# Peptides against a protein of PDB entry 2AZE: the designs that were tried, part 40

Target 1, 148 residues: chain A of PDB entry 2AZE
Amino acid sequence: AQECQNLEVERQRRLERIKQKQSQLQELILQQIAFKNLVQRNRHAEQQASRPPPPNSVIHLPFIIVNTSKKTVIDCSISNDKFEYLFNFDNTFEIHDDIEVLKRMGMACGLESGSCSAEDLKMARSLVPKALEPYVTEMAQGTVGGVF
Target 2, 101 residues: chain B of PDB entry 2AZE
Amino acid sequence: GRLEGLTQDLRQLQESEQQLDHLMNICTTQLRLLSEDTDSQRLAYVTCQDLRSIADPAEQMVMVIKAPPETQLQAVDSSENFQISLKSKQGPIDVFLCPEE

## One batch from the design tools (peptide; aimed at target 1 F93 I95, target 2 V76 E80)

Design b1_p20_6_s3 (made by RFdiffusion4, then SolubleMPNN; from b1_p20_6, 9 letters changed)
Fold by OpenDDE base, seed 4:
Structure b1_p20_6_s3 (fold): chain B 148 residues (1-148), chain C 101 residues (1-101), chain A 20 residues (1-20)
Amino acid sequence: as target 1 above (148 residues)
Amino acid sequence: as target 2 above (101 residues)
Amino acid sequence: MLHYKPTSNTNTTKTFTLKW
């Protein structure tokens, strides 16, 4: 009886760990797809334009964006060496990291939200190693971890 | 029996975890390779137009933060305090606005 | 690829750390 109880505890512990790893893996896959898709898009665009965009017109990864109403008052304090910034807002704001931006741009092919068309899925699969393709398929179907 | 069933479950879970670990290693390797490829990094950018598609500058101000590794961003968004703090360890932080056009 | 990792310190405070 005690042995069974111990194994049940271990089972639950392993299940939780697996869930955590599944979440991490999904994020890594989305990042990979998003990055590769972005690079591919830009490569194609530059080829079509026969030139790269002006340096001041692009933002290289990594970055973070902060958006707020245009009416929001922002007070900025910057250290002399620019190592420290302090922004005070009089209203709410949103922060998005580069990965989230890429997702919203569709660079993850809608895989993150289950809004993945057949074409999107094909693209997503093409941007990952073969070993990851089945998992990408599961993500698109929302069936990741269905065996648990 | 119950013991045998649990033992079997644990074996299956172990196999599943090993598979996950393997896949994660593949992913991290791929991401590392991307980070080490200069051409990929050169092409890893978004445009102001891209950002406008996410947050319309007609209604929203969009601020971009570029910082060196290990920079910490702390955000407080409450009814009483709306604040963002940036602290870099390795170099200066660059902040600029995305144009409205 | 370097990215910002989000972490939550409190219900109202979020921290992002740029790291690999």
Scores: peptide ipSAE 0.252, ipTM 0.898, DockQ to the pose 0.290
OpenDDE base, seeds 1, 2, 3, 5: peptide ipSAE 0.215, 0.054, 0.214, 0.198; ipTM 0.895, 0.877, 0.894, 0.893

Design b1_p20_6_s4 (made by RFdiffusion4, then SolubleMPNN; from b1_p20_6, 8 letters changed)
Fold by OpenDDE base, seed 2:
Parts: C-alpha cells; structure tokens; sequence
Structure b1_p20_6_s4 (fold): chain B 148 residues (1-148), chain C 101 residues (1-101), chain A 20 residues (1-20)
C-alpha cells in the first residue's frame, strides 16, 4: 500500500514535469519558426530591393518594446555608466518582447493561437526539422499532450 | 494489480519524457545554429514598419530597449505605481524611440 | 537566440531577464 502511494506521487510528479517540458518545447518551436520565417522574409525583401534597408530603419534582435500613450509623461533616471535605468510613468504602459512582436507580425504562422490556415501550417512545418513536424501538427490541432 | 499498473504508467511516462527531451534537444540545436550563423543574425531584424503595425506611433510612444544578456527588467503596472527598472551586469543599455515615420 | 524570460510574477510586478 505504501509503495503504491509512493508510486502515485512519483507518477504525478512526472506528469507535471512532462507538462512543463511540453510548454517549453512549444515555445522553442514557436521561436524557431518565428526566427527562421523572419530571416527568410528579410532575405527575400533585400533580394528584391537589391539592397539592405537603411541602418537606422531596422532593429536587430533581441529587444524589448515599451509602449504607452503619447500623452504619458515619462521620467527617466540613468546611471552614469548606463547600466541602470529607471522609468516612471504617470499612466499605464505595455511591454512586449521580441518574440511577442514576431508572433503579432505573423512570423509564427498563427501557430501560437491555433489560427493556422493550411498554408500557414505548411510553412510552419517547412521551418522545422522533420522530427518536429508531427509536433507542429499537434500544436495546430490543439491536441498536444492528449495522451497524458 | 495496482502496483503493476502504476509501474507500467511510470515506464510509459519515462519513455514520453525521453522523447520530449530529444525533441527539445533538436530545437535547442537549431536555435544555436541560428545564433552561430552570421547571415541569419544579420537578417534577424524588424523594421520600423513592423513596429508600427504593433503599436501605432501616431498615438503611442514606442520605446525600444536593447540590453546585454542577463539584464533584468522589473515592471510595475498598478494604480499606485507605473515603473520600469533596468539593471545590466554586462554592459550599457541602449534605449531609443521608434520614429513615427 | 536571446530573449527575455519572465522570472517572477506578482499581481503588480513582472520581472524579466534577458537570456539565451
């Protein structure tokens, strides 16, 4: 009886760990797709333009975006060495990391929200190694981890 | 019995976890390859137009933060306090505004 | 690829760390 109880605890522990790893894997897949899709887009754009974009018009990864109303007053304190910043806002703000920006740009092919067209899914599959394709399909269907 | 069933479950879960680990290793490897590829890094950028599609600069101020690895960002967004704190350990932080046009 | 990871959450505070 005690042994069974111990194994049940272990079972639950493993299930939770697997769930966490599934979430991590999904995020890694989305990042991979988004990055590769971004690179591909930009490569194609530069080829068509026969030139790279102006240096001051692009922002290389990684980055964080902070947005707020133009009416928001922002006070900024910066250390002498620029290692520390403190921003005080008089109103609400939003923060977006680069991955979120890429997702909103559609670079993850809508896979993050399950809003994948057949074409989007095909693109997503093409941007990952073969071993990951079945998992991408499951993500699109919302069936990841259904066996657990 | 129940013991056998649980033992079987644990074996299956172990196999499932091993499969996940394998897939994660594949993903990690791919991301490392991307980070090591100079051409990919050169092309890993968004444009001002991209950012305008996310937050309209006509109505929103868009601030871009570029910081070295291990930089900490702490944000407080409440009725009592609206604050962002940045602390870098490895180098200076660069902050600039996204142009409206 | 480097990206910001959330490392701490409270009802009013979010902490992120830029990591690989």
Amino acid sequence: as target 1 above (148 residues)
Amino acid sequence: as target 2 above (101 residues)
Amino acid sequence: MLHYKPTSFTNTTKTFTLKW
Scores: peptide ipSAE 0.161, ipTM 0.892, DockQ to the pose 0.292
OpenDDE base, seeds 1, 3, 4, 5: peptide ipSAE 0.028, 0.027, 0.093, 0.093; ipTM 0.865, 0.867, 0.889, 0.890

Design b1_p20_7 (made by RFdiffusion4)
Pose (drawn by RFdiffusion4):
Structure b1_p20_7 (pose): chain A 148 residues (1-148), chain B 101 residues (1-101), chain P 20 residues (1-20)
Amino acid sequence: as target 1 above (148 residues)
Amino acid sequence: as target 2 above (101 residues)
Amino acid sequence: SPSFTITSTPSWVEVSSSTE
């Protein structure tokens, strides 16, 4: 019984590591797909009607987004060297990652929620190495859990 | 008995984790190659029209933050106001708005 | 009571929150 207790806690510890790692693997696959999709969207758009986009109309990754109501008062304070910043808000605001932005743009082909059309899935499968194809299929069905 | 049952479980979980680590390894390698790729990095950008479909600078204000790696972001819910604090240990941070308002 | 929303955590920055 004593030894069994030790094996059980070790088993639960491993089950926790696997559960964490599955979520990490999924997120990484979505990033790999989203990044590669964004790059190919821009590579194609730069063909159609030449001349690359003006530098001020473009934002390179990585970045963070903050949005609040147009009325919301913001108070900005900046350190000399611009290493430190402080913002005060008199209302609710939202913070978004670039990956979240890319997902909402549909760059991950709806795979973030299994919301793929046949074309979306085909696109997602082609942007990932063959060894990752089964796991992409698992993400598309939502049958990722059960903890293997 | 149960001891053999738990030992068999530990073996299944060991093999499963080795497989997951392998796939993660392939996955992070793909991301590393993308980061080392100059043409991809040059093309890894979003337009102002992109940031619109997720929050347009017509009704809502949009702020873009670009801080070097390892910088800290603290968000605070005071008794009366909200705050965002950015502390970069190395390198300056950049902040700007979107053109359409 | 109104509150702020952080939809995800960027991987290259350290994100923290607190309530006062």

Design b1_p20_7_s1 (made by RFdiffusion4, then SolubleMPNN; from b1_p20_7, 11 letters changed)
Fold by OpenDDE base, seed 5:
Structure b1_p20_7_s1 (fold): chain B 148 residues (1-148), chain C 101 residues (1-101), chain A 20 residues (1-20)
Amino acid sequence: as target 1 above (148 residues)
Amino acid sequence: as target 2 above (101 residues)
Amino acid sequence: KPSFIIHSIPKNWQFSYSVE
């Protein structure tokens, strides 16, 4: 009886760990898809233009985006060496990392939100190693989490 | 019995976790390869047009922050304080503004 | 042409940004 209880605890622990790993894997897959899709998009665009974009026309990863209303007053303090920045806003702001930006751009093919068309899914699958394709499919179907 | 059932469940869960670990290793390897590929990194960029799709500069001020790795970011967004603090240890922080159309 | 603007912010300086 006590052994069974111990195993139940272990079972639950393992289930939770698996769940966490599933979440991590999904995020990693989304990142991979997003990055590769972005690179592919830009490669195609540069091929069409027959040149890379001007240096000041693009922002390379990694980056952080901060946006706020144009009406927001921002006070900024910068250290002499530019190692430290302090921004004070008089109203709310938003922060987005580059991954989130890519997702919103559709670079993750809508896989992150379950808005994955057949074409999106095809693209997503094409951007991951073969071993990950089934998981991408599961993500699109919303069937991830079945450990049994 | 119950013990046997639980034991079997644990074995199955172990197999599932091993599969996940394998997939994660594949994925992390791919991401690492991307980070190490010069051409990929050269092409890993967004444009102003991309950023406008996130937050329109006509309505929002869009600021881009490029900071070295391990930069500390502290953000407070409350009724009493709206603040972002950045502290870099490895180099200067660059800030860009997405221009309006 | 679209171009990101580098903030012309002096070092060790404070400024206020507001769009009128």
Scores: peptide ipSAE 0.031, ipTM 0.880, DockQ to the pose 0.033
OpenDDE base, seeds 1, 2, 3, 4: peptide ipSAE 0.024, 0.026, 0.026, 0.030; ipTM 0.869, 0.869, 0.871, 0.876; seed 3 fails the geometry check

Design b1_p20_7_s2 (made by RFdiffusion4, then SolubleMPNN; from b1_p20_7, 11 letters changed)
Fold by OpenDDE base, seed 4:
Structure b1_p20_7_s2 (fold): chain B 148 residues (1-148), chain C 101 residues (1-101), chain A 20 residues (1-20)
Amino acid sequence: as target 1 above (148 residues)
Amino acid sequence: as target 2 above (101 residues)
Amino acid sequence: KPSFTIHSIPPHLKFSTKKE
C-alpha cells in the first residue's frame, strides 16, 4: 500500500540521518579525548619540568601541517600583509589538520582505529562525561552503527 | 502487519536519534568549555618532538601553518600541479618550520 | 633547543613577496 511505501521511505531517510549523526558524534568524541589528553599530558610535563616550555619550542592549536620530501622544491609567495600565501611544489605533499596530528600522536588513545588497549580505553573513558562512556566503549569495539 | 512494523521501527528510530542529539549536545558543550578555558588553551600545544613522530624531518620537510579562523585553504595535488593557496580574512597567516635534529 | 622559526628555511624553500 501507498502508506507503507511512504513509511519505508521515511525509515530510510531517518536511518541515513542517524548514520550521519553517528559519524559526527564519533569525531566530536575523538576531538574531546584528544584535546583533553593533550592538555593533561602537557600539564604533567610542565609540572615535572617545573617550568613551561620556551615560547618558540611549541605550536599552539589550531594549526595545520604540511609535509613533503626534503628534495621537494617549494616556491612560496606571500602578500605584503601576510593574508595570502601561495605554495608551489614540484612534487606531492601531505596536509594534516591538528586533530589528525593529535590522533597520530596517540592522543585519542587509538580509539579512532579501534586499536585500544585496556589502558587506552580506560584513559579514553576518563576523558569524557559519563553519558558518553558507553559510546566510547562501542567505538573501541568497532560496534558503533547499530540503532540503540 | 507490515504497517504496524514500520510504525514501530520509525518510533524506535526517533528515540535513537533523540539519544544521539543529546550525546552530541553534551560533546559540543565539552568542546566549548575547553575553548573557553584559558589554562586549557595555554596547554593545547605540540612540540617539535611530536611533529617528528608524524613526519621525520630527516626525510620530510615539516611546515606548520597557523591561520585565523575562516581562512580559505585550497590544495591541488596532481601530476601536473602541486599547489596550496591560503587566503585569510581575519588576520595574518604565520608559517613555521620544524627544524631537523 | 627546538625552535619554530621562519629563519630555519631549507634551501629548497623559496620565499617571495607579491604586491597588492
Scores: peptide ipSAE 0.028, ipTM 0.873, DockQ to the pose 0.033
OpenDDE base, seeds 1, 2, 3, 5: peptide ipSAE 0.029, 0.026, 0.026, 0.022; ipTM 0.874, 0.864, 0.867, 0.869; seed 1 fails the geometry check

Design b1_p20_7_s3 (made by RFdiffusion4, then SolubleMPNN; from b1_p20_7, 13 letters changed)
Fold by OpenDDE base, seed 4:
Structure b1_p20_7_s3 (fold): chain B 148 residues (1-148), chain C 101 residues (1-101), chain A 20 residues (1-20)
Amino acid sequence: as target 1 above (148 residues)
Amino acid sequence: as target 2 above (101 residues)
Amino acid sequence: KPSFIIHGKPKFLKFSTKKE
């Protein structure tokens, strides 16, 4: 009857909300893994080199990347205070945020695409609190949401 | 019957959502701790070599943009218009180029 | 010495200024 109908609507609403939260959690986990892995990599590298890199040789987070063909002509308009930029390209471009850059660098251990090796998965698990490890495993297997 | 089944489903979904909320809280806490740790932030960087692995400067121009929080970015990428607009409210925007090897 | 970050006007960029 009407009561069942109401509950079915509520069920669907909750399912959608859970799906959204799952997506958000996955992204947060990937971000955490990527950041921690990056920091770990750099710490190790600096220890081996016995010095930090020159300040102007690295880009600290946060940042975004814009790439386009080197043949692309770009017009850049900048406000006097540098608060506003306008770039006009004569061809297509790509934009990547720092998280995406880290993912492509392998800092998320391939977890973002479910392409983790056993070693990658081990690394990923080691970079999250214990409570998140099962979810990391599910992400690697592509089985997130199996609890429903 | 049908009502009983739906009621059970809703209970299960509630439990699942509570679990997700808990995990999200843990994760956001970890991220906050990272952001508050000066040493971690000092080590949170990429190199030119890293960026080349994403887009080879021999073929691609790689531009790095550092902007204050809440900077607005609007991009149009169509056959008629290729544009990026940046508007900061909190400070100047810095733009850098990754050199070609 | 800046080695990674290059400032200035590369040949593939045309810079212009706009008033505040």
Scores: peptide ipSAE 0.029, ipTM 0.867, DockQ to the pose 0.033
OpenDDE base, seeds 1, 2, 3, 5: peptide ipSAE 0.031, 0.029, 0.027, 0.027; ipTM 0.870, 0.872, 0.872, 0.873; seed 1 fails the geometry check

Design b1_p20_7_s4 (made by RFdiffusion4, then SolubleMPNN; from b1_p20_7, 11 letters changed)
Fold by OpenDDE base, seed 4:
Structure b1_p20_7_s4 (fold): chain B 148 residues (1-148), chain C 101 residues (1-101), chain A 20 residues (1-20)
Amino acid sequence: as target 1 above (148 residues)
Amino acid sequence: as target 2 above (101 residues)
Amino acid sequence: KPSFIIHSIPKFVKFSTKVE
């Protein structure tokens, strides 16, 4: 009947919305883990060195990375006030945001690819509130996607 | 019947979504707290060594761009055109290079 | 000992200024 059809449409809409929220939550969790892990790493490193790193030896978040072959010629035009930049390359380039950089650094403990060791998973769990731990576990197993 | 089954499904989906919303709120709160903590922000940095682990400076040039919030980024990567355009509205853009060893 | 160089012009990067 028409009523059943309406409910089926609504069901599909809700499923899609849930899927979107799942993806968003996963990304937020990865960001949280990556940030906290980075801060923890650096805090420990500074404690061991008994000093902070020298200025200009580090890049603070947020940032983006652009990489290209060393053979790539780059023409960079900069406005006087440095509000505008134009980069022209003679070959392909890659852009990565800071979160992706952190992931590649292992700051997300391999959770982003579901490739966590037991120790990685333990670290990841320790960097989130208790309520998020089950979801972290599911992410590590690649089992996120079901309906709660 | 069919109607009863669908009704039950919708109820379950509603509960699932509410759970997700709750978890997302927790997560966003944590991220906000991190952004507001000056000590955490002071320690939120990467080194040149970190960047070398991402892209080998022997083969790749690594450029770091720090731009104010709401900066517009346009990128074109095609066979005919390779371009990045940045337009900031809230301040100057800074560019850093990770030098080769 | 800075590890990053601000607005340095390496061999394969050409910088130019745009006058407003």
Scores: peptide ipSAE 0.040, ipTM 0.877, DockQ to the pose 0.033
OpenDDE base, seeds 1, 2, 3, 5: peptide ipSAE 0.033, 0.023, 0.023, 0.025; ipTM 0.876, 0.870, 0.868, 0.871

Design b1_p20_8 (made by RFdiffusion4)
Pose (drawn by RFdiffusion4):
Structure b1_p20_8 (pose): chain A 148 residues (1-148), chain B 101 residues (1-101), chain P 20 residues (1-20)
Amino acid sequence: as target 1 above (148 residues)
Amino acid sequence: as target 2 above (101 residues)
Amino acid sequence: SKSFFIGTKPSWIEVSVTTE
């Protein structure tokens, strides 16, 4: 019984590591797909009607987005060297990552929620190495859990 | 008995984790190659029209923050106001708006 | 009660949330 208790806590500890690693693996696959998709969208757009985009109309990764109502008062305070910033808001605001932005743009082909058309899935499978294809299929079905 | 049952479980979980680590390894390598790729980095950008489908600078205000790695972001819910604090231990941080408003 | 929203946390940034 004593030894069984030790094995059970070790088992539960491993089950927690696997559950955390599965979510990490899924996020990494989505990033790999989203980044590659964004790059190829821009590579193709730069062919159609030459001259690369003006530098001010473009935002390179990595970045963070903050949005609030156009009316919301914002108070900005900056340190000399611009290492530190402080923003006060008199209303609700939202913080979004670039990956989240890329996902909402559809760069991850709807794979973030299994919302893939046949073409979306085909696109997602081609942007990932063959060894990751089964796991992409698992993500597309939502049958990722059960903890293998 | 149960001891063998738990031992068999630990073996399945050991093999499963080795496989997951392998796939993560392949996955992070793909991401490393993408970060070391100059042409991909040059093309890894979003337009103002992109940021619109997720929040357009017509009704809502959009702010872009670019801080070097390892910088800290603290968000606060005061008794009366909201705040975002950014502290970068190395390198300056950049902040700007979107053109359409 | 009003509150703020944080989506997916950026991996290169250390994000913390407090209440006063």

Design b1_p20_8_s1 (made by RFdiffusion4, then SolubleMPNN; from b1_p20_8, 10 letters changed)
Fold by OpenDDE base, seed 5:
Structure b1_p20_8_s1 (fold): chain B 148 residues (1-148), chain C 101 residues (1-101), chain A 20 residues (1-20)
Amino acid sequence: as target 1 above (148 residues)
Amino acid sequence: as target 2 above (101 residues)
Amino acid sequence: SLTMKIGRKPSFINFSYTKE
C-alpha cells in the first residue's frame, strides 16, 4: 500500500514535468520557426533589392520594445556608465520581447495560436527538422498533450 | 496487480519524457546553430516598418532596448506606478526611439 | 545607433513584470 502510494506520487510528478516540457518544446519550436522564417524573408528581400538595407534602418535580434501613447510623459534616468536605466511613465505602457514581435509579424506562421492556413502549416513544417514535423502538425491541430 | 500497473505506467512516462528530451535537444541544437551562423545572424533583424505594423509610431511611441545577456528588466504597471528598471552587469544598455514615418 | 548582435539564449534577459 505504501509502495503504491509512493509510485502514485511519482507518477503525478512525472506527468506535471512532462506537461512543462511540452510547453517549453512548443516555445522552442516557435522560436526556431520564427527565426528561420525571418532570416529567409530578409534574405529574399535583400536579393530582390540587390543590396542590404542601410545599417541604421534595421534592428538586429535580440531586442525588447516598449510602446506607450505619444502623449505619455516619460522621465528617464541613466547611470554614467549606462549600465542602469530607470523609466517613469505617467500612464500605462506595453512591453514586447523580440519573439512576441516576430509572432505578431506572422513569422511563426500562426502556429502559436493554432491558426495556420494550409500554406502557413507547410511553411512551418519546412523550417524544422524532420523529427519535429509531427509535433508541428499537432500544434497546428491543437492536439498536443498526449503521452508519447 | 495495482503495483504492476503503476510500475508499467511509470516506465511509459519515462519513455515519453525521453522522447520529449530528444526533441528538445534537437530544437536547442538548431537554435544554437542559428546563433553561431554569421550569415543567419546578419539577417536576423526587423525594420522600423515591422515595428510600426504592431505599434504604429503615429499613435504610439516605440522605444527599442538593446541589452547585453543577463540584463535584468523589471516593470511595474499599476494605477499609481508605471516604471521600467534596467540593470546590466555585462555592458552598457542601448535605448533608442523608432522614428515616425 | 545600433549595438552588436548577440547570440540567442533561452533566457538572456531576466524579465519581471508586475501589473496591478
Scores: peptide ipSAE 0.029, ipTM 0.874, DockQ to the pose 0.222
OpenDDE base, seeds 1, 2, 3, 4: peptide ipSAE 0.027, 0.030, 0.032, 0.026; ipTM 0.878, 0.882, 0.882, 0.877; seeds 2, 3, 4 fail the geometry check

Design b1_p20_8_s3 (made by RFdiffusion4, then SolubleMPNN; from b1_p20_8, 13 letters changed)
Fold by OpenDDE base, seed 2:
Structure b1_p20_8_s3 (fold): chain B 148 residues (1-148), chain C 101 residues (1-101), chain A 20 residues (1-20)
Amino acid sequence: as target 1 above (148 residues)
Amino acid sequence: as target 2 above (101 residues)
Amino acid sequence: KPTFIIGKKAPFIKFSYSVE
């Protein structure tokens, strides 16, 4: 009885660990797809324009976005070495990391929300190694969590 | 029996985790390759147009923060206080404003 | 209050959350 109880505890522990790793893998896949898709988009755009964009018109990864109403008053204090910033707002703000921005741009092909069209899914599959394609399919179908 | 069933479950979970680890290794390898590719890094950017599609500067002020790894960001968003504190350990922080169209 | 730590894994910024 005690041995079975110990194994049940271990079983639950492993299940939770697997669940956590599944979430991590999904995020890694989304990051890979989003990044490769972004690079591909920009490469194509630059080829079509026959020139890169102006240097000051683009923001390279990594970055964070903060947005608030344009009516919001913001006070900013900056240390001399620019190692420290303090922003005080008189109203609410939002923070978004770069991967979230890419997702909202559609760079992850809607895979993050399970809203992939057939073409989106095809694109997503094309941006990952062969071994990851089945997992991408499962993500699109919302069926992640099965036994490998 | 119960013991045999649990033992079998653990073996199956072990195999599943091994497969999962393998897939994660593939992903991390791909991301590393991308991070090491100069051309990919050159092309890894968004435009102000992209940012406008997320939050229109006509209605929202859009601030871009570029900070070194391990930078700490403390955020308070409540009726009593609205604050963001940034503290870098590795270098200066840059802040940009996305202009209105 | 939440504290975000920017991860060192390139090319994305990953937040680690801590509550103070």
Scores: peptide ipSAE 0.047, ipTM 0.883, DockQ to the pose 0.139
OpenDDE base, seeds 1, 3, 4, 5: peptide ipSAE 0.026, 0.026, 0.034, 0.031; ipTM 0.870, 0.870, 0.882, 0.870

## One batch from the design tools (peptide; aimed at target 2 Q72)

Design b1_p21_1 (made by RFdiffusion4)
Pose (drawn by RFdiffusion4):
Parts: C-alpha cells; structure tokens; sequence
Structure b1_p21_1 (pose): chain A 148 residues (1-148), chain B 101 residues (1-101), chain P 21 residues (1-21)
C-alpha cells in the first residue's frame, strides 16, 4: 500500500506534465502554422502590384496590442531612456498578443477551435511537417485530450 | 495486483511523454528555423487593415507596443482606475497608434 | 468592470503579472 501510494503520486505528477505538454504542443503548432501562413500571404501580396509596403503602414512581429474606447482617458508616463512606461486608464481596456491577432485574422486556419473547412485543414496540414500531421488532425477534431 | 497496475501505467506514461517531447522537439525546431530565416522575418508583419478586422481605429483606439524580450508587463485593477506598467531591463520600448481615425 | 488579457505572449517573450488593489 505504501509503495502503491508512491507510484500513484508519481503517476499523477506525470499526468500533469503530459497535460501541460499537450497544450504547449498545440500552441506551438498553431504558431508554426500562423507564422508560416502570414509570411506566405505577404510574400504573395508583394508580387501582386510590386513595390514593398511603406514602412509606416506595417508592423513586424513580435508585438502587443492594447485597445480601449476612443473616449477612454489615457495617462502616459515615460522614463528618460524609454525603458519604463506607465499608462493610466479611466475605463476597460484589452490586451492582445500578436499570435492572438494572427489567429483572429484566420492565419491558423481556424484550427484554434477546430473550425476548419476542408481547404483550411488542407492549408494547415501543408504548413506543418509530416510527423506533426496526426496531431494536427487531433486538433481539428477536438479529440486531443483523454491524456495519452 | 495494483502495484503491477501502477507500474504498467508508469510505463505507458513514460512512452507517451517521450513521444510528446519528440514532437515538441520537431515543433520548436521549425520555429527556430523560422526565426533564423531572414526572408521570413522581413515578411512577418501585419498591416493596419489587418488590425482592423480584430478592432478597427474607427470606433476603438488601438495601441501597438514593441518591447524587447524579457521585459515586464504589469496590469493593475486599482480601487478606482486601471493601469499598465512596462519595465524593460535592457533596451527601449516603442509605442504607437493606428492611421484611420 | 474589469480588463482582459488574451493570448500566451510567448512570441514577445514578456513577463505578465496582474494585481488588484
């Protein structure tokens, strides 16, 4: 019974590591797909009607987005060297990652929620190495859990 | 008995984790290659029209923050106001708005 | 009312914390 208790806690510890690693693997696959998709969208757009986009109309990764109502008062304070910043808001605001932005743009082909058309899935499968294809299929079905 | 049952479980979980680590390894390698790729980095950008479909600078205000790696972001819910604090240990941070308003 | 944070912020490699006062 004593030894069994030790094996059970070890088992539960491993089950927790696998559960964390599955979510990490899924996020990494989505990033890989989203990044590659964004790059190819821009590579193609730069062909159509030549001359690369003006530098001010473009934002390179990595970045963070903050949005609030157009009315919301914001108070900005900056350190000399611009290493430190402080913003005060008199209303609700939202913070978004670039990956979240790319997902909402559909760069991950709806795979973030299994919302793939046949073309979306085909696109997602082609942007990932063959060894990751089964796991992409698992993500597309939502049958990722059960903890294997 | 149960001891063998738990030992067999530990073996399944050991093999499963080795497989997961392998796939993660392949996955992070793909991401590393993308970060070392100059042409991909040059093309890894979003337009102002992109940031619109997720929040357009017509009704809502959009702020872009670019801080070097390892910088800290603290968000605070005061008794009366909201705040965002950015502390970068190395390198300056950049902040700007979107053109359409 | 409250604010929200969306995403993992792993690409930015930033450390994010939240507090309530």
Amino acid sequence: as target 1 above (148 residues)
Amino acid sequence: as target 2 above (101 residues)
Amino acid sequence: SSFSIHGTFSNAKVQISTESL

Design b1_p21_1_s1 (made by RFdiffusion4, then SolubleMPNN; from b1_p21_1, 7 letters changed)
Fold by OpenDDE base, seed 1:
Structure b1_p21_1_s1 (fold): chain B 148 residues (1-148), chain C 101 residues (1-101), chain A 21 residues (1-21)
Amino acid sequence: as target 1 above (148 residues)
Amino acid sequence: as target 2 above (101 residues)
Amino acid sequence: SSFSIHGSFSVEKVKFSTSKL
C-alpha cells in the first residue's frame, strides 16, 4: 500500500538523520573531553609551577596547524594590514585544526580511535556530565547505535 | 502486518532521536559553558612541546595560524600546486613558527 | 618565547614578502 511505502521512506529518512546525529554527538563529546582534559592538565601544571606560563610560550585556542617537511621551501606573501596571507610550498603540506591537535595529544583519551585503556575510559567519563557517561562507554566499546 | 510493524519502528526511532537530541543539548551546553568561562579559556592552550609531539620536530616544520572568525582559508595540495590562502574579514592574522631546537 | 611570529621565519625555509598588497 502507498501508506506503507510512505512510512518506509520516512523510516529510512529518520535512520539517516539519527546516524548523522550520532556522528555529531560523538564529535561533540570528544571535543568536550579534549577541552576539559587540556584545561585541567594546564591548571595542574600551572599549580605545580606556581605560575602561569610566560606570554608567547603558549598558543591559545582556536588555531590551525600547518606542517610540512623541514626541507619544504615556503614563500609567504603578506598584505600590509596582515589581513591576507599567501603561502606557496614546493611540496605537500598538512593542515590540522585545534581539535585534531588535541586528539593527537591524547586529550580525548584515545576514545576517538577506540584505543582507550580502562584508565583512559575512567578519565573520559569523569570529564562529561553523568548523562553522557553511558554514551562514552558505548563509544569505547564500539557499540554506539547498536540498537538501530 | 507491515503497517503495524513500520508504525512501531517509527515510534522507536522517534524515541531514539529524542534521546540523542537530549544528549546533544547537554553536550552543547557544556561546550558553551566552557567557552564562556574565562578561566577555562585562559587555560585552553598548547605549548610548543605539545606541537612537537604531534609532528616529528626533526623532520617537520610546524606553523600555527591564529585568525579572526570568518577568515577564509583555501588550500591547494596537488602535484602541481601547493598553496594556502588566508583572507580575514575582521582583523589581522597571526602566524607563529615553533622554534627549532 | 616558545613561538616566533611570521617575522622570525627563516628565509632559508620561508621567503617572507609583502608583495600581496
Scores: peptide ipSAE 0.031, ipTM 0.879, DockQ to the pose 0.035
OpenDDE base, seeds 2, 3, 4, 5: peptide ipSAE 0.025, 0.026, 0.026, 0.029; ipTM 0.872, 0.874, 0.874, 0.875; seed 3 fails the geometry check

